# Peptides against a protein of PDB entry 4U39: the designs that were tried, part 15

Target 1, 302 residues: chain A of PDB entry 4U39
Amino acid sequence: SIKVIGVGGGGNNAVNRMIENEVQGVEYIAVNTDAQALNLSKAEVKMQIGAKLTRGLGAGANPEVGKKAAEESKEQIEEALKGADMVFVTAGMGGGTGTGAAPVIAQIAKDLGALTVGVVTRPFTFEGRKRQLQAAGGISAMKEAVDTLIVIPNDRILEIVDKNTPMLEAFREADNVLRQGVQGISDLIATPGLINLDFADVKTIMSNKGSALMGIGIATGENRAAEAAKKAISSPLLEAAIDGAQGVLMNITGGTNLSLYEVQEAADIVASASDQDVNMIFGSVINENLKDEIVVTVIATG

## One batch from the design tools (peptide; made by RFdiffusion4, then SolubleMPNN)

Design b1_p9_3_s3 (from b1_p9_3, 5 letters changed)
Fold by OpenDDE base, seed 5:
Structure b1_p9_3_s3 (fold): chain B 302 residues (1-302), chain A 9 residues (1-9)
Amino acid sequence: as target 1 above (302 residues)
Amino acid sequence: GPRATVLLS
């Protein structure tokens, strides 16, 4: 089974976005120290952590409180994650709960033998230096606790949104990017397409790889496959090119009109941007909701 | 390993 665990406010917002977009084949768990915020989760499983420590009042933006809250609730987290083959840990780094608890939860998942993937955000620069420093500590701890860590630099979201985009919409886009990262991987396992991957293929690319890059491209029209692939490999969120990656996982998602030719065209573009010795695995996914859109997701590892 | 990044539409 695949489990997605949203940790703290940002992680729970991302999980809500995943549920709203009907991401299939995954179980959703919402974790928070704030009981009121947790009540707003759409996840089937809602877990308040650190109830004794925080009394449901949240972590006060202190990562040490988030850490201790997860440690207090370790047995409950273990039971919720039990039997998962894969665990996505999603969080907004820089806060109290997400920053502190996500590494603890990730370690629990890894110790249970799950393929553990972190999908986390760095705070926007405007959230202030304190959040950035807290996020750096949380990301460091996540790297030690996961098989693969996808870090989304929120400031790069500002390069792809309009300059007049309200702050709230920038956060919604960050939640959407977290969704896309999880879905881009989970769909390869859970959702059939023209080319199916198994969990073993994904595990080969993602096990003990440390940091990973993610690019996403979306396009429509006659050249949509090529355009989507080019957008994915040139994504502003790619802090580096995909060249030099030891592994590449590629998702080519389209509607029912997705052709094998389009899949090949997109794969060839990503392969051409990758090293010759790269272990590239690609799957195709059919999503009837995309109609004329193609979404290419590239995860580079190693 | 590579650093993860996102492309937004």
Scores: peptide ipSAE 0.009, ipTM 0.398, DockQ to the pose 0.054; fails the geometry check
Fold by OpenDDE base, seed 2:
Structure b1_p9_3_s3 (fold): chain B 302 residues (1-302), chain A 9 residues (1-9)
Amino acid sequence: as target 1 above (302 residues)
Amino acid sequence: GPRATVLLS
C-alpha cells in the first residue's frame, strides 16, 4: 500500500489538493498539532500529535515543539503507517509542526521498512530569514530520515506564475507542486497507463538516494510530448540540470489520446538530457481528465 | 529554448 502523510499546515494543504485532484491508489493521513486546522483536512485518517504537549493549539512555529509532538505520538504514527510499502511525507518546511514532526514521521516510516519519500517545500524568501533557517534544519533532518527527499524551492514558483499573482495563490501553487511530486510517483505504481511500472522499479530508483530534484512540463498541441519533456528538464523547480543524476524517474501523463509515439518522444528527450550511465525508468499514465494536455514529471535522484 | 514550465492549477 501507498500512504501519503501530510504534516502540519502546508502538508495538510497539499494532501487536500491531492484529494481534490482525485489522486488514486493512495491512503491519506493528515497530521497536525493544531486540532482546528486538522479538522479542515479532507483526509480519511486525521491524527492529532502532541496532544499533551500542545493541547491542540499548534506548535507556535517552533520546530522543537513539532518534533516533540511527533515523539509523543510515536506509537500512533507507527500504527497509522503499519503495512505501508511506500510512504510519502509531505510538508512545508519553515513552520513548527511540518519542520519538526516530518523528519520524525519519516524515520518511523523508514524504520517500519517502507520506501520513504519526502516531498517538501522551502519557504519563500518573503516568509523571512527565520523560516528559511528553520527549513534548512528540517530539510537536513529529513534527508537523514528518508530514502529520497524531493525539495521544492518555493521561490522558483514565482518564476512560473504571473508577477501580480497574490501571495495566497503562490501558496496554492506550492501545494499543487507538492501534489504533482507525489502524484508523479504514485500514479506510476497505482494508475494504469500505456507503460506501467511496479513498486520494485520505483524502489530501485528511490531507495537510499538522498536529495532529489523535480521538474514538471505541461504542453498541448501537435508537439505536446516534446514540448512537455523540454519544459520538464528545464523546469525552474530544478535547482540544477538533470545532468549528473544517478537515477531518473519519469512520468508521462496524458489523456486517452496519448500515443506510444508521444511517450517515446518525451522519454528520448529526457534521456538525451541525462547522463549516458543514468538509470532511467519511465512510465505512462492515462488521466481521462486531461484533454489535449501532456504532463511530464521528471525526478532526478543522486 | 524550452518554454517556461506551466504547472497544473
Scores: peptide ipSAE 0.006, ipTM 0.414, DockQ to the pose 0.044; fails the geometry check
Fold by OpenDDE base, seed 3:
Structure b1_p9_3_s3 (fold): chain B 302 residues (1-302), chain A 9 residues (1-9)
Amino acid sequence: as target 1 above (302 residues)
Amino acid sequence: GPRATVLLS
């Protein structure tokens, strides 16, 4: 089974976005120290952590409170994660609950033997230096607790949105990028396509790889596969080129009209941008909602 | 088994 656990406000927003986009084949768990915020989750499983510590009033933007809250609720977290083959831990880093609790939850998942993938955001620079410093500490702790950590630099989202994009929409786009990171992996396992991957394939690329980079490309029209692939490998979300990666996981998602030729064309572009000795695994996914769109997700590990 | 993505707040 695949479990997605959203931790704190940003993680829960991302889980809500996943549910709204009908990401299939995953179980959703919402975790928070704020009971009121937790009630707004669309997840089937809602877990309040640190009830004694916080009284449901949240972590006060303090990562140490988030950490202690997860430690207080360790047994409940273990029960919720038990039997998962794969656990995605998603959070907005820089806050109290997400930053502090996510590494603890990730470690619990890893100790249970799940393939543990962190998908987290760095705060925007405008959120202030304190959040950036807290995020850096949380990301460091996440890196030790996961098999693979995808870090989304929110400032790079400003390169893919209009400069006039309202702050609220920039946060929604961050939630959407978190969704795309989770879905880009989970769909390879849970959603049939022209080329299906199993969990063992994903595990080979993602086990004990540390930090990973993610690129996303979307295109329509006659050259949509090539354009989507080119956008993915040149994505602003990639802090570096995919050259030098030891492993690449590629998702090619299209509508019912996705051709094997388009899949091959996209895969060849990503392969040509990767090292010759890269372990590249790619799958295709059919999403009937995409109509004429192709979405290429590239995750570079190692 | 497949690793699931967990959203953190």
Scores: peptide ipSAE 0.006, ipTM 0.455, DockQ to the pose 0.042; fails the geometry check
Fold by OpenDDE base, seed 4:
Structure b1_p9_3_s3 (fold): chain B 302 residues (1-302), chain A 9 residues (1-9)
Amino acid sequence: as target 1 above (302 residues)
Amino acid sequence: GPRATVLLS
């Protein structure tokens, strides 16, 4: 089974976005120290952590409170994650709950024997230096607790949105990129396509790899596969080129009109941008909600 | 080339 656990405000917003986009084949868990915020989650499983410590009033933007809250609720987290083959831990780094609790939750998942993937955001520069410093500490702790950590640099989202985009919409786009990171992997396992991957294939690329980079490309039209692949490998979300990666996981998602030729064309472009000795695996996914669009997701590990 | 798993025929 695949579980997605959203931790704190940003993680729970991302989980809500996943549910709204009908991401299939996963169980959703919402975790928070703020009981009022947790009540707004669309997740089937809702867990208040640190009830004694915080009384449901949140972590006060303090990562140490988030950490202690997860430690207080360890047994509850273990029971919620028990029997998962794969666990996605999603959070916005820089806050109290997400930054402090996500590494603890990730370690619990890993200790249970799940393939543990972190999908987290760095705060925007406008959120201030304190959040950036807290996020750096949380990301460091996540890296030790997961098999693979995908870090989304929120400032790079500003390169893919209009300059007049309201702050609220920039956060919604961050939630959407978190969704795309989880879905880009989970669909390869849970959703049939032209080329299927199994969990063992994904585990080979993601087990004990540390940091990962994610690129996304979306295109339409006659050259949509090539355009989507080119956008993915040149994505602003990639803090470095995919050359030098030890492993590449690629998802080619299209509608019912996705052709094997388009899948091959996209895969060849990503392969040409990767090292010759890279362990590349790719899958295709059919999403009936994608009419004429192709979405290429690339995850570079190692 | 990229390792392809089983094609759905």
Scores: peptide ipSAE 0.010, ipTM 0.574, DockQ to the pose 0.355

Design b1_p9_3_s4 (from b1_p9_3, 6 letters changed)
Fold by OpenDDE base, seed 4:
Structure b1_p9_3_s4 (fold): chain B 302 residues (1-302), chain A 9 residues (1-9)
Amino acid sequence: as target 1 above (302 residues)
Amino acid sequence: GPKAILLLS
């Protein structure tokens, strides 16, 4: 089974976005120290952590409170994650709950024997230096606790949105990129396509790889596959080129009109941008909600 | 892992 656990405000907003976009084949868990915020989650499973420590009033933007809250609730987290083959831990780094609790939750998932993937954001520069420093500590702790850690640099989202985009919409786009990171992997396992991957293939690419980079490309029209692939490998979300990666996971998602030719064309572009010795796996997914769009997700590991 | 190409803008 695949579980997605949203930790704190940003992680729970991302989980809500996943549910709203009908991401299939996953169980959703919302975790928070703020009981009022947790009540707004759309997740089936809702877990208040650190109830004794925080009394449901949140972590006060303190990562040590988030950490202690997860430690207090360890047994509840273990029971919620039990029997998962794969666990996605999603959070906005820089806050109290997400930054402190996400590494603890990730370690619990890993200790249970799940393939543990972190999908987290760095705060925007406008959120201030304190959040950036807290996020750096949380990301370091996540890296030790997961098999693979995808870090989304929120400032790079500003390169793909209009300059007049309201702050609230920039956060919604961060939630959407978190969704795309989870969905780009989970769909390869849970959603049939023209080329299916098994969980063992994904596990081979993602087990004990540490940091990963993610690129996303979306296109329409006659050359949509090539355009989507080119956008993915040149994505502003890639803090580095995908060259030098030890492993590449590629998802090619299209509508019912996705052709094998388009899948091959997109795969060849990503392969050409990768090292010759790279362990590349690619899958194709059919999403009936995609009309004429192709979405290419590239995850570079190692 | 992928080497960060610092695009020195």
Scores: peptide ipSAE 0.007, ipTM 0.441, DockQ to the pose 0.032; fails the geometry check
Fold by OpenDDE base, seed 1:
Structure b1_p9_3_s4 (fold): chain B 302 residues (1-302), chain A 9 residues (1-9)
Amino acid sequence: as target 1 above (302 residues)
Amino acid sequence: GPKAILLLS
């Protein structure tokens, strides 16, 4: 089974966005120290952590409170994650609960033998230096606790959105990018396509690989596959080129009109941008909600 | 909006 655990405010907003976009084949868990914020979650499973420590009032933007809250609730987290083959831990780094609790939750998932994938954001520079420093500490702790850690640099989202985009919409786009990262992987396992991957293939590419980057490409029209692949490998979300990756996981998602030729064209573009010795696996997914759009998701590991 | 490529470093 695949479980997605949203940790703190940013992680729970991302989980709500996943549920709203009908991401299939996953169980959703919302975790927070703030009981009022947790009540707004759309997840089926809602877990308040650190109830004795925080009294449901949140972590006060302190990562050490978030850590201790997860440690207090360890047995409850273990029971909620039990029997998962794969666990996604999603959080906005720089806050109290997400930054402190996400590494503890990830370690619990890994100790249970699940393939543990972190999907986290770095705060925007405008959120201030304190949040950036807290996020750096939380990301360092996440690296030790996961098999793969996807880090989304929120400042790079500002390169994808219009300059006039309201700050609230930039945060919604960060939640959407977190959704796209989880869905890009989970759909390869849970959603049939033209080329199916099994969980063993995904596990081979993602086990003990450390940090990951994510690029995203969407296109429409006659050259949509090639355009989507080119946008993906040149995505502003990529802090480095894909040519240094030891592994690449590619998802090509299209509507019912997705052709094998389009899948091959997109795969050839990503392969040509990757190292010759890269272990590349790719799957295709059919999403009936995609009319004329092709979505290429490339997860490079190593 | 654009959909994701993950690169592991």
Scores: peptide ipSAE 0.025, ipTM 0.632, DockQ to the pose 0.050; fails the geometry check
Fold by OpenDDE base, seed 5:
Structure b1_p9_3_s4 (fold): chain B 302 residues (1-302), chain A 9 residues (1-9)
Amino acid sequence: as target 1 above (302 residues)
Amino acid sequence: GPKAILLLS
């Protein structure tokens, strides 16, 4: 089974966005130290952590409180994650709960033998230096606790949105990018397409690979496959080029009109941007809701 | 929904 655990406010917003977009084949768990915020989760499983420590009042933007809250609730987290083959841990780094609890939760998932993937954000520069420093510590701890860590630099989201985009919409876009990261991987396993990957293939690419970068490309029209692939490999979300990656996971999602030719064209573009010795796996997924859109998601590892 | 590509560094 695949489980997605949203940790703290940002992680729970991402999980809500996943549920709203009907991401299939995954179980959703919302974790928070703030009981009021947790009540707003759409997840089937809602877990308040650190109830004794925080009394449901949240972590006060302190990662040490988030850490201790997860440690207090370890047995509950273990039971919620039990039997998962794969666990996505999603959080906004820089806060109290997400930054502190996500590494603890990730370690619990890994110790249970799940393929553990972190999908986290770095705070925007405008959130201030304190959040950036807290995020750096949380990301370091996540890297030790996961098989693969996808870090989304929120400041790069500002390159893909309009300059007049309200701050609230920039956060919604961060939640959407987190969704796209999780869905891009989960759909390869859970959603049949033209080319199915097994969980063993995904596990081979993602096990003990450390940091990962994500690129996303979306296009429509006659050259949509090529355009989507080119956008994915040149995505502002990529802090580096994919050429040095030891592993690449590619997802090509389209509507019912997605052709094998379009899949091949997109795969050839990503392969051409990768090293010759790269272990590239790709899957195709049919999503009837995309109609004429193609979405290419590239996950480079190693 | 749309698929994402993640590159590991």
Scores: peptide ipSAE 0.010, ipTM 0.423, DockQ to the pose 0.054; fails the geometry check
Fold by OpenDDE base, seed 2:
Structure b1_p9_3_s4 (fold): chain B 302 residues (1-302), chain A 9 residues (1-9)
Amino acid sequence: as target 1 above (302 residues)
Amino acid sequence: GPKAILLLS
């Protein structure tokens, strides 16, 4: 089974966005120290952590409180994650609960033998230096606790949105990019497409790979596959080029009109931008909600 | 929405 665990406010917003976008074949778990915020989760499983420590009042933006809250609730986390083959741990780094609890939860998932993938955001620079420093510590702890860590630099989201985009919409886009990171992987396993991957293929690419970069491309029209692939490999979300990656996981999602030719065209573009010795796996997914849109997700590891 | 390329480093 695949489990997605949203940790703290940002992680729970991302999980809500996943549920709203009907990400299939995954079980959702919402984790928070704030009981009121947790009640707003759409996840089937809601878990309050650190009830004794925090009394449900949240972590006060302190990562050490988030850490201790997860440690207090270790047995509950273990039971919630038990039997998962894969666990996505999603969080916004820089806060209290997400930054502190996500590494603890990830380690619990890994110790249970699940393929553990972190999908986390760095805070926007405008959130201030304190959040950025807290995020750096949380990201470092996540890197040790996961098989693969996807880090989304929120400041790069500002390059893909309109300059007049309200701050609230920039956060919604961060939640959407977190969704896309999880969905881009989970759909390869859980959603039937033109080309399906098994869990063993994904495990080979993602197991003990450390940090990961994510690029996303969307296009419509006659050359949509090529355009989406080019946008993905040149995505502002990529902090580096994909040419140094040891592994690449590619997902090509289209509507019912997605052709094998378009899948191949997109795969060839990503392969040509990758190292010659790269272990590339790709899958295709059909999303009936997509009309003329192709979405290319590339996950480069190593 | 756009699919993500995850580069694992």
Scores: peptide ipSAE 0.008, ipTM 0.400, DockQ to the pose 0.054; fails the geometry check

Design b1_p9_4_s1 (from b1_p9_4 with S1P Y4H)
Fold by OpenDDE base, seed 1:
Structure b1_p9_4_s1 (fold): chain B 302 residues (1-302), chain A 9 residues (1-9)
Amino acid sequence: as target 1 above (302 residues)
Amino acid sequence: PVFHVGKKP
């Protein structure tokens, strides 16, 4: 089974966005120290952590409180994650609960033998230096606790949205990019396409790889496959080029009109931008909701 | 690049 665990406010917002976009073949768990915020989750499983420590009042933006809250609730987290083959741990780094609890939860998933993937955001620079420093500590702890850690730099989202985009919409786009990172992997396993991957293929690329970068490209029209692939490999979310990656996981998602030629064209573009010795795995997914759109997701590992 | 073409159904 595949489980997605949203940790703290940002992780829970991302999980809500995944549920709203009908991401298939995954079980959703919402974790928070704030009981009122947790009640707003759309997840089937809602877990309050650190009930004795926090009394449901949240972590007060302190990562040490988030850490201790997850440690207090370790047995409950183990029970909720037991029997998962894959666990996604999603969080907004820089806060109290997400920053402190996500590494503890990831370690629990890894110790249970699940393929453990972190999908996390760095805070925007405008959220202030304290959040950036807290996020850096949380990301460092996540690297040790996961098989692969996808880090989304929120400041790069400002390069893909309109300059007049309200701050609230920029946070919603961060939640959407977290959704795209989880869905871009989970769909390769759970959703049929023209080229299906198994869990063993994904495990080969993602096991013990450390940090990963994600690029996303979306396009429509006659050259949509080539345009989506070019946008993915040049994505502002890629803090480095995909040249030098030891592994590449590629998802090519389209509507029912997705052709094998378009899949091959997109794969050839990503391969040509990658190192000659890269281990590249690609899958194709059919999503009827995309109609005329193609979405290319590239995850570079190593 | 080692293309792992996933299993065709």
Scores: peptide ipSAE 0.008, ipTM 0.533, DockQ to the pose 0.169
Fold by OpenDDE base, seed 4:
Order: structure tokens, then sequence, then C-alpha cells
Structure b1_p9_4_s1 (fold): chain B 302 residues (1-302), chain A 9 residues (1-9)
């Protein structure tokens, strides 16, 4: 089974966004130290952690409280994760619960033998230096606790949204990018396409790879496959070019009109931009909601 | 499929 765990406020918002976008083939778990925020989760499984420590009042933006809250609730987390083949741990780094608890939850998933993938955001620079420093510590702890850690630099979202985008919409776009990171991988396993991957293929690319970067490209029209692939490899979300990656996981998602030629064209573009010795795997997914759109998601590991 | 895209000579 595939489990997605949203940890703290940002992780729970991302999980709500995944549920609203009908991401298939995954079980959702919401984890928080704030009981009121947890009640607003759309996840079937809701877990309050650190009930003794926090009394359900949250972590006070302190990562050490988030850590201790997950440690207090270790047995409950182990029970909720038991039998998962893959675990996504999603969080907004820089807060209390997400920053502190996500590494503990990831380690529990890894110790249970699940392929453990972190999908996390760095805070925007405008959230202040304290959040950036807390996020750096949480990301460091996540790297040790996961097989692969996808880090989304929120400041790069400002390059893909309108300059007049309200701060609340920038956070919603961060939640959407977290969704795209999870869905871009989970769909390769759970959703049939023109080229199917199995869990073993994904496991080969993602096991013990450390940090990863994600690029996304969306296009329509006659050259949509090539345009989507070019946008993915040049995505502002990539803090580095994909030519330095040791592994590439690519998802090519389209509507029912997606052709094998378009899949090949997109794959050839990503391969040509990658190192010659790169281990590249790609899958294709059919999503009837995309109609005329192609979405290319690239995850660069190593 | 794992593709090793060797550069075409």
Amino acid sequence: as target 1 above (302 residues)
Amino acid sequence: PVFHVGKKP
C-alpha cells in the first residue's frame, strides 16, 4: 500500500489538496499537534501527536516540541504505517510540528521497511530568518530519515506565479506543488498509462538517493509533449540542472489522446538534457481530466 | 523500461 502522511499545518493543507484533486491509490493520514487544525483535515485517518506534551494546542512554532510530540506518539505512528510499501511524508518546513515531527515519522516508516519519500517545502524568505533556520535543521534531519527527499524551494514558486499573487495564493501554490510531487510518483504505480512502471522500478530509482529536485512542465497544442518536457527540465523549481543527477524519474501524464510518439518525444528531450550515465526511468499516465494538456514531472536524484 | 540513452555517435 501507499500512504501519504501530512505533518503539521502545511502537510495537512497539502493532503487536503491531494484529496480535492482525487489523487488515486493512496491512503491519507493527517498528523498534527493542533487538535483544532487536525479536525479540519479531509483525511480518513487523523492522528493527534503529543497530546500529553501539547494538550492539542500545537507546537508553538518550536521544532523540538514537534519532535518530542512524534516521539511521544511513536507506537501510534508505527501502527498507522504498518504494512505500507511506500510512505510519503509531506510537510512545510520552518514550523513547529512539520519541522520536528516529519523526520521522526520518516524514520519510523524507514525502520518498518517502507520506501520513504519526503516531499517538503522550504519557507518563503518573507516568512523570516527564524523559519529558514528551522527549515534547514528539519531538512537536514529529513535527509538522514528518508530514502529520497524532494525539497521544494517556495521562493521559486514566485517565478511561476503572477507578481501580484496574494500571499495566501502563494501558499496554495506551494500546497499544489507538494501535491504534484506526490501524485507525479504515486500515479506511476497506481494509475495505468501507455508505459507502466511497477513499484520495484520506482524503488530502484528512489532507494537511498538522498536529496532530489523536481521540475514540472505543462503544455497544450501540437508540440505539447516537447514543450512540457522543455518546461520540466528548465523549471524554476530545479535549484540545479538535471545534467548533474545520477537518477531521473519522469512522469508523462496526458488525456485519453496521449500518443506513444508524444511519450517518446518527451522522454528523448529529458534524456538529452540528462547525464549520459543517468539511470532514467519513465512512466506514462492517463488522466481524463487533462484533455488537451500534457504534464511532465521530472524528479532528479543524486 | 530503463533506457540507457547512449549518445548516438
Scores: peptide ipSAE 0.007, ipTM 0.420, DockQ to the pose 0.138
Fold by OpenDDE base, seed 5:
Structure b1_p9_4_s1 (fold): chain B 302 residues (1-302), chain A 9 residues (1-9)
Amino acid sequence: as target 1 above (302 residues)
Amino acid sequence: PVFHVGKKP
């Protein structure tokens, strides 16, 4: 089974966005120290952590409170994650609960023998230096606790949105990019396409790989596959080129009109931008909600 | 690159 665990406010917003976008084949778990915020989760499983420590009042933006809250609730987290083959841990780094609890939850998932993938955001620079420093500590702890850690730099979202985009929409786009990172991997296993991957293929690329970068490209029209692939490998979300990655996981998602030629064309572009010795796997997904669009997601590991 | 092609449905 695949489980997605949203940790704290940002992680729970991302999980809500996944549910709203009908991401299939995964079980959703919402974790928070704030009981009122947790009640707003759309997840089937809702877990309040650190009930004795926080009394449901949240972590006060302190990562040490988030950490201790997850440690207090270790047994409940273990029971919720039990029997998962794969666990996605999603969080907004820089806060109290997400930053402190996500590494503890990730370690619990890994100790249970699940393939553990972190999908996390760095805060925007405008959220202030304190959040950025807290996020750096949480990201460091996540790297030790996961098999693969996808880090989304929120400041790079400002390069892909309009300059007039309201701050609340920039946060919604961060939640959407977290959704795209989880869905881009989970759909390869859970959703039939032209080229299906199994869990063993994904495990081979993602096990003990450390930090990963994500690129996304979306295009329409006659050259949509090539354009989407070029946008993915040049994505502002890539803090570095995909050149030098030891592994590449590629998702090519299209509508019912997606051709095998378009899949091959997109894969060849990503392969040509990657190292010759790269272990590349790619899958194709059919999403009937994508009319004329192709979405290419690239996860570069190593 | 080593391509792993998944199973065709």
Scores: peptide ipSAE 0.008, ipTM 0.524, DockQ to the pose 0.152
Fold by OpenDDE base, seed 2:
Structure b1_p9_4_s1 (fold): chain B 302 residues (1-302), chain A 9 residues (1-9)
Amino acid sequence: as target 1 above (302 residues)
Amino acid sequence: PVFHVGKKP
């Protein structure tokens, strides 16, 4: 089974966005120290952590409170994650609960023998230096606790959105990029396409790889496959070129009109931009909600 | 060799 655990405010917003986009074949778990925020989760499983420590009032933007809250609730987290083959831990780094609890939850998942993937955001520079420093500590702790850690640099989202984009929409786009990172992997296993992958294929690319980068490309029209692939490999979300990656996981998602030729064209572009010795695995997904769009997601590991 | 592990259905 695949489990997605959203940790704290940003992680729970991302999980809500996944549920709203009908991401299939995964179980959703919402974790928070704030009981009021947790009630707004759309997840089937809702877990309040650190009830004794926080009394449901949240972590007060303190990562040490988030950590201790997860440690207090360890047995409950273990029971919720038990029997998962794969666990996605999603969080916004820089806050209290997400930054502190996500590494503890990830370690619990890994100790249970699940393939543990972190999908996390770095805070925007405008959130201030304190959040960036807290996020750096949380990311460092996540690296030790996961098999693969996808880090989304929120400041790079500002290169994709209009300069007039309200701060609230920039956060919604960060939640959407977290969704795309989880869905880009989970759909390869859970959702039928033209080229299906199994969990073993994904495990070969993601097991004990450390940090990963994600690129996303979306396009429409006659050259949509090539354009989406080119956008993915040149994505502002990629802090480095994919040519240095030891492994590449690629998802090519399209509507019912997605052709095998378009899948191959997109795969060839990503392969040509990668190292010659790269272990590249690609799958295709059919999403009936995509009319004329192709979405290419590239995850570079190593 | 780029192993395209595309399992056809």
Scores: peptide ipSAE 0.007, ipTM 0.507, DockQ to the pose 0.168

